# Designs tried in a protein design run: peptides against a protein of PDB entry 3V4L. Part 211

Target 1, 386 residues: chain A of PDB entry 3V4L
Amino acid sequence: GQPLAKDKVALLIGNMSYWEHPKLKAPLVDVYELTNLLRQLDFKVVSLLDLTEYEMCNAVDEFLLLLDKGVYGLLYYAGHGYENFGNSFMVPVDAPNPYRSENCLCVQNILKLMQEKETGLNVFLLDMCRKRNDYDDTIPILDALKVTANIVFGYATCQGAEAFEIQHSGLANGIFMKFLKDRLLEDKKITVLLDEVAEDMGKCHLTKGRQALEIRSSLSEKRALTDPVQGAPCSAEALVRNLQWAKAHELPESMCLKFQCGVHIQLGFAAEFSNVMIIYTSIVHKPPEIIMCDAYVTDFPLDLDIDPKHANKGTPEETGSYLVSKDLPKHCLYTRLSSLQKLKEHLIFTVCLSYQYSGLEDTVEEKQEVNVGKPLIAKLDMHRGL

## One batch from the design tools (peptide; made by RFdiffusion4, then SolubleMPNN)

Design b2_p21_8_s1 (from b2_p21_8, 10 letters changed)
Fold by OpenDDE base, seed 4:
Structure b2_p21_8_s1 (fold): chain B 386 residues (1-386), chain A 21 residues (1-21)
Amino acid sequence: as target 1 above (386 residues)
Amino acid sequence: MTVELVPMGTDREAIDEKLAK
């Protein structure tokens, strides 16, 4: 029969906005597109951008809590990385220059922890460089991995090589994701699917002789990403997993704010990623005596590090949100919260209505405080312990 | 449009400055 997954869980991390290293662009699109594809495959997907070392550790810990016996686990990483002694290291955005293993997450350590969960399938998709880091002489003492015969590594590049990005004036995928996305929905054994992706990369004139996909696997069974999830969650653990995932993906409800002047504002929320939310405001009712009015969001928690210059934009794209703009209401003011994992408390902010009456030159302001609780990933308290 | 592949971790600001000239 077709193999069944007890459940399917994915953690996708895209690091771009490095502090001490060159900034990347591809991880944004790659994480977003892969999220949408894995959701079509009935994966529970946590998608995170621009994580610090501590935030990456917590994201992995929360991912491991979603894993159990027979669950399919997929980890995708796009960002800077290196490979020393056959160990793959994911580089956090706050990593020093030069970075070392102590500043990075070892993929083989994550694999060990996944094996302790007795997972049905472990897939690692690593869209990072695999060059040696000559500044890191640390030999990781890794415990011996269990022989689980359910492991697949897809490395975007061969050992000792660089991964490449497409230099385009617009948004573009990384090379690996460009080919992976075209095949990811195919009902094939995951190793066969990745081999076909490797062939497609090898046929492309852009990538030929520059980047090659490497597949490492110990997959004894015909497991596919298309494998159906076992029916209704019958176990307490499956219910807990579903609740934990749902908690991490709960958006605030849309709100209608009423101001004393008689203006009504719609406040809406959209998820771009598990740690990235767009807030949008729209005027839904305006008295005729009010000639102009705008609804700004202000007074965000300081831990979110919101630059007012990037808030309250007339388009999602002006906030840096290029991917979800088609799904958002038009004619709003938009604000992108890109660091929800940093949120220590409830998301409290001010909606400021600025308006002008016909025949008065002076602008009037009314303010309302809004508490939306902990949106999305902020419910996991990924900052607990700092 | 000529799609150029750049190594991951290439200074994009330096490339964008070269493309803007």
Scores: peptide ipSAE 0.083, ipTM 0.658, DockQ to the pose 0.284
Fold by OpenDDE base, seed 5:
Structure b2_p21_8_s1 (fold): chain B 386 residues (1-386), chain A 21 residues (1-21)
Amino acid sequence: as target 1 above (386 residues)
Amino acid sequence: MTVELVPMGTDREAIDEKLAK
């Protein structure tokens, strides 16, 4: 029969906004495109941008809690990285310069923990450089990996080589994602699919002799990303997994705010990533005696580091939201919350209505506090850690 | 539209600033 996944879970991390290292561009689009494709494959996807070491550890721990016997696990990472002695290290955005293994997440340690879950398939897609870090002389004593026949590594580049970005009109894609996205939905054994991606990279004049995909696999079974999920969750663990995933994907409900002046505001929410949300406001009713009226969001929790200069924009693109702008309602004011993993408490903020009456020169303000609970990834309380 | 392949972590702003000098 066709293999069945007990469930499908993916963690996608895209690190771009490094503090002490060159900023990247490709991870934004690559994480977004891969998220949409994996959702079409019935994966439960957590997509996270710009994580610190602590936030990356917590994201991996939460991902490991979603893994169980016969579950398909996929970890994608796009960002800075290195490889020492066959150990791959993912570099957090807060990593010092130079970074060391103690500041980074070891992929082989994550693999060990995934093997303990008796997963049906483990896929690692590592879109990072694989150069040696000469500032890290630490030889990790990796505990012996269990002999398993369900592991697949796709390295975007060969050992000791760089990964490349394709820059076009201010957007960038990773070379690996450019070819992976065209084949990811194919009903093929994952190692065959990745081999075809490697061939496509090798045939392309842009990538030929510059970047080559390396595939490492112990996969003895015919497993595909297209393999159907087993029916309704029949175990307590499957129910817990579904509830935990649902929590990380719950948006606040749209609200209609009514002000004393008779103005009505629609407040709406959209997810760009699991840790990135767009808030939008629109005037849905204005009394005729009110000539001008604007609705601003303000007084965000300090943990989110929201600069008021970047809030309340006339377009999603002015907030840095280029990917979801087509799915957003038009003629709103938009605010992008890009660090929801930092939110310790409920998302409480103020909606400020500024308006003028016909024949009065003075602006009037009315304010309403809004509590939307913990949106998206903030429900996992990633900041509470250990 | 020019498609340019750059090494990962290439600061293009720093390159464009060097080319503008």
Scores: peptide ipSAE 0.066, ipTM 0.609, DockQ to the pose 0.324
Fold by OpenDDE base, seed 1:
Structure b2_p21_8_s1 (fold): chain B 386 residues (1-386), chain A 21 residues (1-21)
Amino acid sequence: as target 1 above (386 residues)
Amino acid sequence: MTVELVPMGTDREAIDEKLAK
């Protein structure tokens, strides 16, 4: 019979906004596109952008809690990275320059921990450079991996090579994701699917002789990303996993705020990623005596590092939200919260209504505090341990 | 529109400055 997955869980990390290293753009689009494809494949997807070392460790730990016997685990990483002695290191956004193994996450350590969960399939998709880091002579003594015969690595590039981005009109995709997305939904053994992606990359005039996909696999069974999830969660662990994932994806409910002047504001929320939320405000009712009014959001928790210059924009794109703008209501003010993993407390902020009456020169302000609890990934308390 | 392949390790600020000109 066709193999069944007990469940399917994916962690996608895209690091772009490096402190001490060149900023990237491809991870944004690549994580978003892959998230949407994996959701169509019935994966529970956690998608995270711009993680520090500590945040990456916690994201991996939370991902490992979602893994269990017969679960399919997929880890995707897009960002800076290196490979020393056959060990792959993912570089956090706060990594020093130069970085070392002590500042980075070793993929083979994550694999070891995934093997302890008795997973049905372990897929690693590494969209990073695989150059040697000459500043790190550390040979990680990895314990011997278990022979689980269920591991697949897809490296976006060959050993010692760079990964490339395709830049077009200010957006860039990784080369790997460009070809992977066209095949990912195919009902094929994952190693066969990746081999076809490798062929497509090899036939493309742009990528030919510049980037080649490397596949490493111990997968003895015919397992595919299309393999159906086993029916209703029968175990307590499966229920906990489903609840934990649901918590990490729960948006605040939309609110209708009523101001004393008689203006009504709709406050709405949209998820771009598990740690990225867009707040939008719209005026749904205005008394005729009020000639002008705007509703802006302010007074965010300091942990979110919200620059007021990028808040309350007339378009989602002006906030840096290019991917979900089609799914957002029009004629709002938009604010992008890109670091929800940093939220230790409830998301409390102020909605400020600025308005003018006909025949008055002065602008009037009314304020309402809003508490939306812990949105999205902030419910997982990724700060537990500081 | 020329599709340019850029290494991931390339400084994007330098690219954005070229596209803004």
Scores: peptide ipSAE 0.075, ipTM 0.656, DockQ to the pose 0.286
Fold by OpenDDE base, seed 3:
Structure b2_p21_8_s1 (fold): chain B 386 residues (1-386), chain A 21 residues (1-21)
Amino acid sequence: as target 1 above (386 residues)
Amino acid sequence: MTVELVPMGTDREAIDEKLAK
């Protein structure tokens, strides 16, 4: 019969906004597009941008809690990275320059922990450079991996090679994701699918002789990303996994706020990623005596590091949200919260209504505090260890 | 539109300044 997955879980990490290293652009689009494709494949997807070392460790730990016997696990990483002695290291955004193995996450350590969960399939898609880090003399003594015959690595580049981005004024994929996205939904053994992606990269005049996909696999069975999830969760562990994933993807409900002046606003929420949310405000009712009014959001928790200069924009794009703008209501003010993983408490903020009466020159302000609880990934309390 | 492939982590600000001229 066709193989069945007990469940399918993916962690996607895109690091772009490095502190001490060159900034990237492709991971934004790559994580977003891959998230949408894996959701069509019935994966439970956690998508995270711009993680520190500590935040990456916690994201991996939460991902490992979603894994169990016969579950398909997929880890995608786009960002800076290196490979020393066949070990792949993912570089967090707060990594020093130069970085070392102690500042980075070792993929083979994650694989060891996935093997302890008795997973049905382990897929690693590593969209990073694979150059040796000559500043890291650490030879990791890794324990011998179990012979599980269910491991697939897709490396965006050859060993010792660089990954490439498309230089464009707009949004563009990395090279690996550009070809992967066209085939990812195909009902094929994952190693066959990746081999076809490698062929497409090799035929393209832009990528030929610049970047080549490397596939490393021990996969003995015909397993595909299209393999159906085994029916209703019958185990307590499967119920816990479903609840944990649902908790990390719950948006606040849309709110209707009423001000004393008689203005009504709608406050809405949209997810761009598991750690990125857009808040939008719209005027839904205005008394005729009020000629102009705007509803601003302010007084955010300091942990979110929200620059007021990037808040309350007339378009989603002006906030740095280019991907979900088509799905958002028009004629709002938009604010992008890009670091929900940093939220220690409930998301409490102020809605400030600024308005003007007909025949008065002075603006009037009314304020209302809003508590929306812990949105999205903030429900996982990734800070509990600090 | 010239599609250029750049190594990952190339300084994009320096390229965008060249494309804006």
Scores: peptide ipSAE 0.085, ipTM 0.654, DockQ to the pose 0.273

Design b2_p21_8_s2 (from b2_p21_8, 11 letters changed)
Fold by OpenDDE base, seed 4:
Structure b2_p21_8_s2 (fold): chain B 386 residues (1-386), chain A 21 residues (1-21)
Amino acid sequence: as target 1 above (386 residues)
Amino acid sequence: METKLVPMGTSQEEVDEKLAK
């Protein structure tokens, strides 16, 4: 019969806004596109951008809580990385220069923890360099892995080689994701699918002799990403997993704010990623005596590090949101909250209405405080212990 | 615009050296 997954869970991490290292661009697009594809495959997807070491550890811990016997686990990482002694290290955005294993997450440690969960399939898709880091002489003492015969690694590049992104004037995928996305929905054994992706990548003139996909697997069964989730009555564990995932993806409800001047504002929320939310405001009612009227969001929690220069933009793109702009209402002011994992408290902010009456030169302001609770990933309290 | 390949795990100097070739 077709294999069944007990459930399917994915953690996608895209690190691009490095503090001490070259900034990347592809992880933004790659995580977004992969999220949408994995959702079509009935994966529960947590998608996170620009994580610190601590935030990456917490994201992995929360991902491991979603894993159980027969669950398919997929970890995708796009960002800086290295490989020392066959151990793959994902580099957090706050990693020092030079970074070492103590500043990075070891993929093989995550695999060990996934094996303890008795998962049905473990897929690692690593879109990072696999060069040796000569500044890291640490040999990780890893415990022996269990022989689970359910492991697949898709490395964007060969051992000792580099993975590349395509930088041009627009948004582009990394080389790996560019070819992976075209095949990811195919009903094939995951190792066969990745082999076909390797063949497609091998035809790319840009990466010929520079980057090639490496597949490492011990997959004894015909497992596919298309394998259906077992429709049996949710075990208590499956219910907990579903609730935990749902909490991490709950958007605030849209609000209609009424001001004393008779202006009505629609406040809306959209998820770009599990830790990235767009707030948008629109004027839904304006008295005719009010000639000019704008609704700004301000007074955000300091933990979010919101630059006012990038808030309240006339387009989503001006906030740095290029991917969800098609799905957003037009003619709003847009603000992008890109670090919801840092939110320690409820998301409380001010909606400031600035307006002018016909025949008065002075601008009037009215303010309302809005509490939207903990949106998206902020419900997981990924900052606990800082 | 020229399509540039940027490696994901290198120093800025190593990026600049590769972009100069």
Scores: peptide ipSAE 0.174, ipTM 0.666, DockQ to the pose 0.389
Fold by OpenDDE base, seed 5:
Structure b2_p21_8_s2 (fold): chain B 386 residues (1-386), chain A 21 residues (1-21)
Amino acid sequence: as target 1 above (386 residues)
Amino acid sequence: METKLVPMGTSQEEVDEKLAK
């Protein structure tokens, strides 16, 4: 019979906004496109942008809690990275310059922990540079990996090589994701699928002799990303996993706010990523005596580091949201919360209504506090260390 | 707009300079 996955879980990390390193562009689109494809493959996807070391560790720990016997685990990383002595390191956005292994996440350590879960398939997709870091002379004493036949590595580049981006019209895609996305939905053994992606990269005039996919696999079974999820969660662990994932993807419900002046505001929420939410406001009713009326969101939790200059934009694109703009309602004011992983408490903010009456020059303000609980990834309390 | 292949981490300024040549 076709192999069955007990469940399918993916963690996608895209680091681009580095503090001490060159900023990247591709991870934004690559994480978004891969998220949408993996959702079509019935993966439970957590998608995270711009994580610190601490936030990356917690995201990996939460991902490992979702893994169990026969679960398919996929880890994708797009960002800066290096490879020393066959160990791959993912570089957090807060990594110092130069970075060392102590500031980075070792992929082989994550693999060891995934092997302890007796997963049905482990896929690592590493869209990062694989250059040696000469500032890190540490040889990590990796404990011997268990001999398992369910591991697949897709390295976007050869050992010691650079990764490349395709820049077009201010957006960029990684070279690896450009070819991977065209094949990812195919009902093929994952190693065969990746071999075809490697061939497509090798045939393309842009990538030929510049970037090549390296595949490492112990996979002895015919496992595919298309393998169906085994039916209703029968175990307590599967129920916990489903509840934990559902918490990380729960948006606040859309609200209708009523002000004393008789103005009605629609407040809505959209997810761009698991840690990125767009708030939008629209005036749905205005009394005829009110000539001008605007609804602003303000007084966000300080942990989110929201600059008021970037809030309440007339378009999603002005907030830096280019990907979900088509799915958003038009004629709103938009605010992008890009760091929901930093939220310790409930998301409480103020909706400020500014308006003018016909024949009065003075602007009147009414304010209403809104509590939407913990949206998306903020429900996982990533700040509560072990 | 031309599609250019650039190393990961190439600045927009360096891309624009390569587009102007």
Scores: peptide ipSAE 0.119, ipTM 0.656, DockQ to the pose 0.272
Fold by OpenDDE base, seed 1:
Structure b2_p21_8_s2 (fold): chain B 386 residues (1-386), chain A 21 residues (1-21)
Amino acid sequence: as target 1 above (386 residues)
Amino acid sequence: METKLVPMGTSQEEVDEKLAK
């Protein structure tokens, strides 16, 4: 019979905003596109941008808690990386220059931990460079991996080579994701699907002789990303997994704020990623005596590192949100919260209404504090290890 | 517009060495 997945879980990490390294652009689009495709494949997807070492460790630990016997686990990483002695290292955004294995996450260590969960399938999609890091002489003594015959690595590039992004008109897409997205929904064994992606990449004149997909697999069974989730009554563990995933994707409810001047504001929330939320405000009612009014959000928790210069924009694109702008209401002010993993407390902020009466020169301000609890990934308390 | 290929995983030092040439 066709293999069944007990469940399907994916962790997608895209690191772009490095502190001590060149900034990337492709991971933004690639994580978003892959998230949407994996959701169509009935994956529970956690999508995270711009993680520190500790945040990456915690994201992996939370991902491992979602894994269990017969669950399909997929890890995607897009960012800086290197490969020493056949070990792949994902570089966090806070990694020093030069970075070493002690500052990075070893993919083979994650694989070991995934094998302990008795997963049905382990897929690693690594969209990073595989050059040697000559500043890291550490030979990781990896414990012998179990022979689980359920592992697939898709490397965006061959050993010792670079992976590339294509920058066009301010957006970038990774070369690997460009070809992967066209095949990902196909009902094929995952190794066959990746082999077709490798052929498509090999036909591209831009990548020919610069980047080639490498597949490393021990997968003995005909498993596909299209394999249906087993509809059996959820075990207690499956219920916990579903609840934990749901918590990581729970948006605050949209609310209507009423000000003393009679202005009504709609406050809404949208998820771009599991750690990236857009707040939007709109004036839904204005008394005729008020000629102008705007609703600004301010006084965010310091842990979120919100630059006021990038808040309260007239378009989502001006906040750096290019991907979800089509799904947002028009004629709002938009604020992008890009670091929800840093939130230790409840998200409390101020809505400030600035308005002017007809025939008065001075602007009037009214303020309301809003508590929306812990939105999205902030519900997982990724800081519990600090 | 020229399609620029940008490598994903060069250290800042490799970039600085390429910019210094």
Scores: peptide ipSAE 0.179, ipTM 0.694, DockQ to the pose 0.471
Fold by OpenDDE base, seed 3:
Structure b2_p21_8_s2 (fold): chain B 386 residues (1-386), chain A 21 residues (1-21)
Amino acid sequence: as target 1 above (386 residues)
Amino acid sequence: METKLVPMGTSQEEVDEKLAK
């Protein structure tokens, strides 16, 4: 019969804004495109940008809590990385220069923990450089992996090689994601799908002799990313998993704010990633005596590091939100919160209405405080232990 | 618009300098 997944869970990490290393561009679009594709495949997807070591560890721990017997687990990583002695290391954004294994997450350690969960399939898609780190002489003593015959590694590049990106109009895509996205929805064994992606990369004149996909697999069964999820969650653990995922993806409800001057503002929220939210404001009612009015958001929690110069933009793109701009209402002011994993408290902020009456030169301000609770990933309290 | 293949982490300035040559 068709293989069934008990559930399907994916963690996607895109690290770009490194402190001590070259900044990347491709992970933004690659994580977004892969998130949308995996959602069409009925994956529960957590998508995270720009994680510190601590935040990456917590994201992996939360991902492992979503795993159980017969669950399909997919880990995607786009960022800096290295490979020493066949062990893959993902580099956090706060990693020192030079980084070492002690500053990085070992993929094979994550695999060990996934095997302890008795997962039905373990897929690792690693879109990172695979150069040896000559500054790390540590030989990781890894425990012997269990023989589970359900492991697939897709390495975006060969061992010792660099990964490449295609830059266009300020955006970039990874080469691996460019070819993967064209095939990811195909009902094929995951190794066969990746072999076809490898062939497409090998035929392309841009990528030929520059980047090649490496596939490492122990997968004995015909498992596909298209495999249907087994019906209604019958176990308490499956219900807990569904609730945990839903908690990490709950947006604040849209609000209608009423000011004393009679102006009404719509406050709305959109998710770009599990840790990235767009706030937008629009004037939905204005008294005729008010000639101009704008609704600004301000007084954000300090943990979010929101620069007011990047808040309250006339377009989503001016906030750095190039991906969800098509789905957002037009003619708003937009603010991008890119670090929701850092939020320790409820998201409390001020909506400031600035307005002018007909025949008065002076601008008037009214303010309302808004509490929207913990949005998206902030509900998981990923900062707990800092 | 020329699609440039660059190593990950190549700055836009370095990309533009490689177009001007």
Scores: peptide ipSAE 0.127, ipTM 0.664, DockQ to the pose 0.249

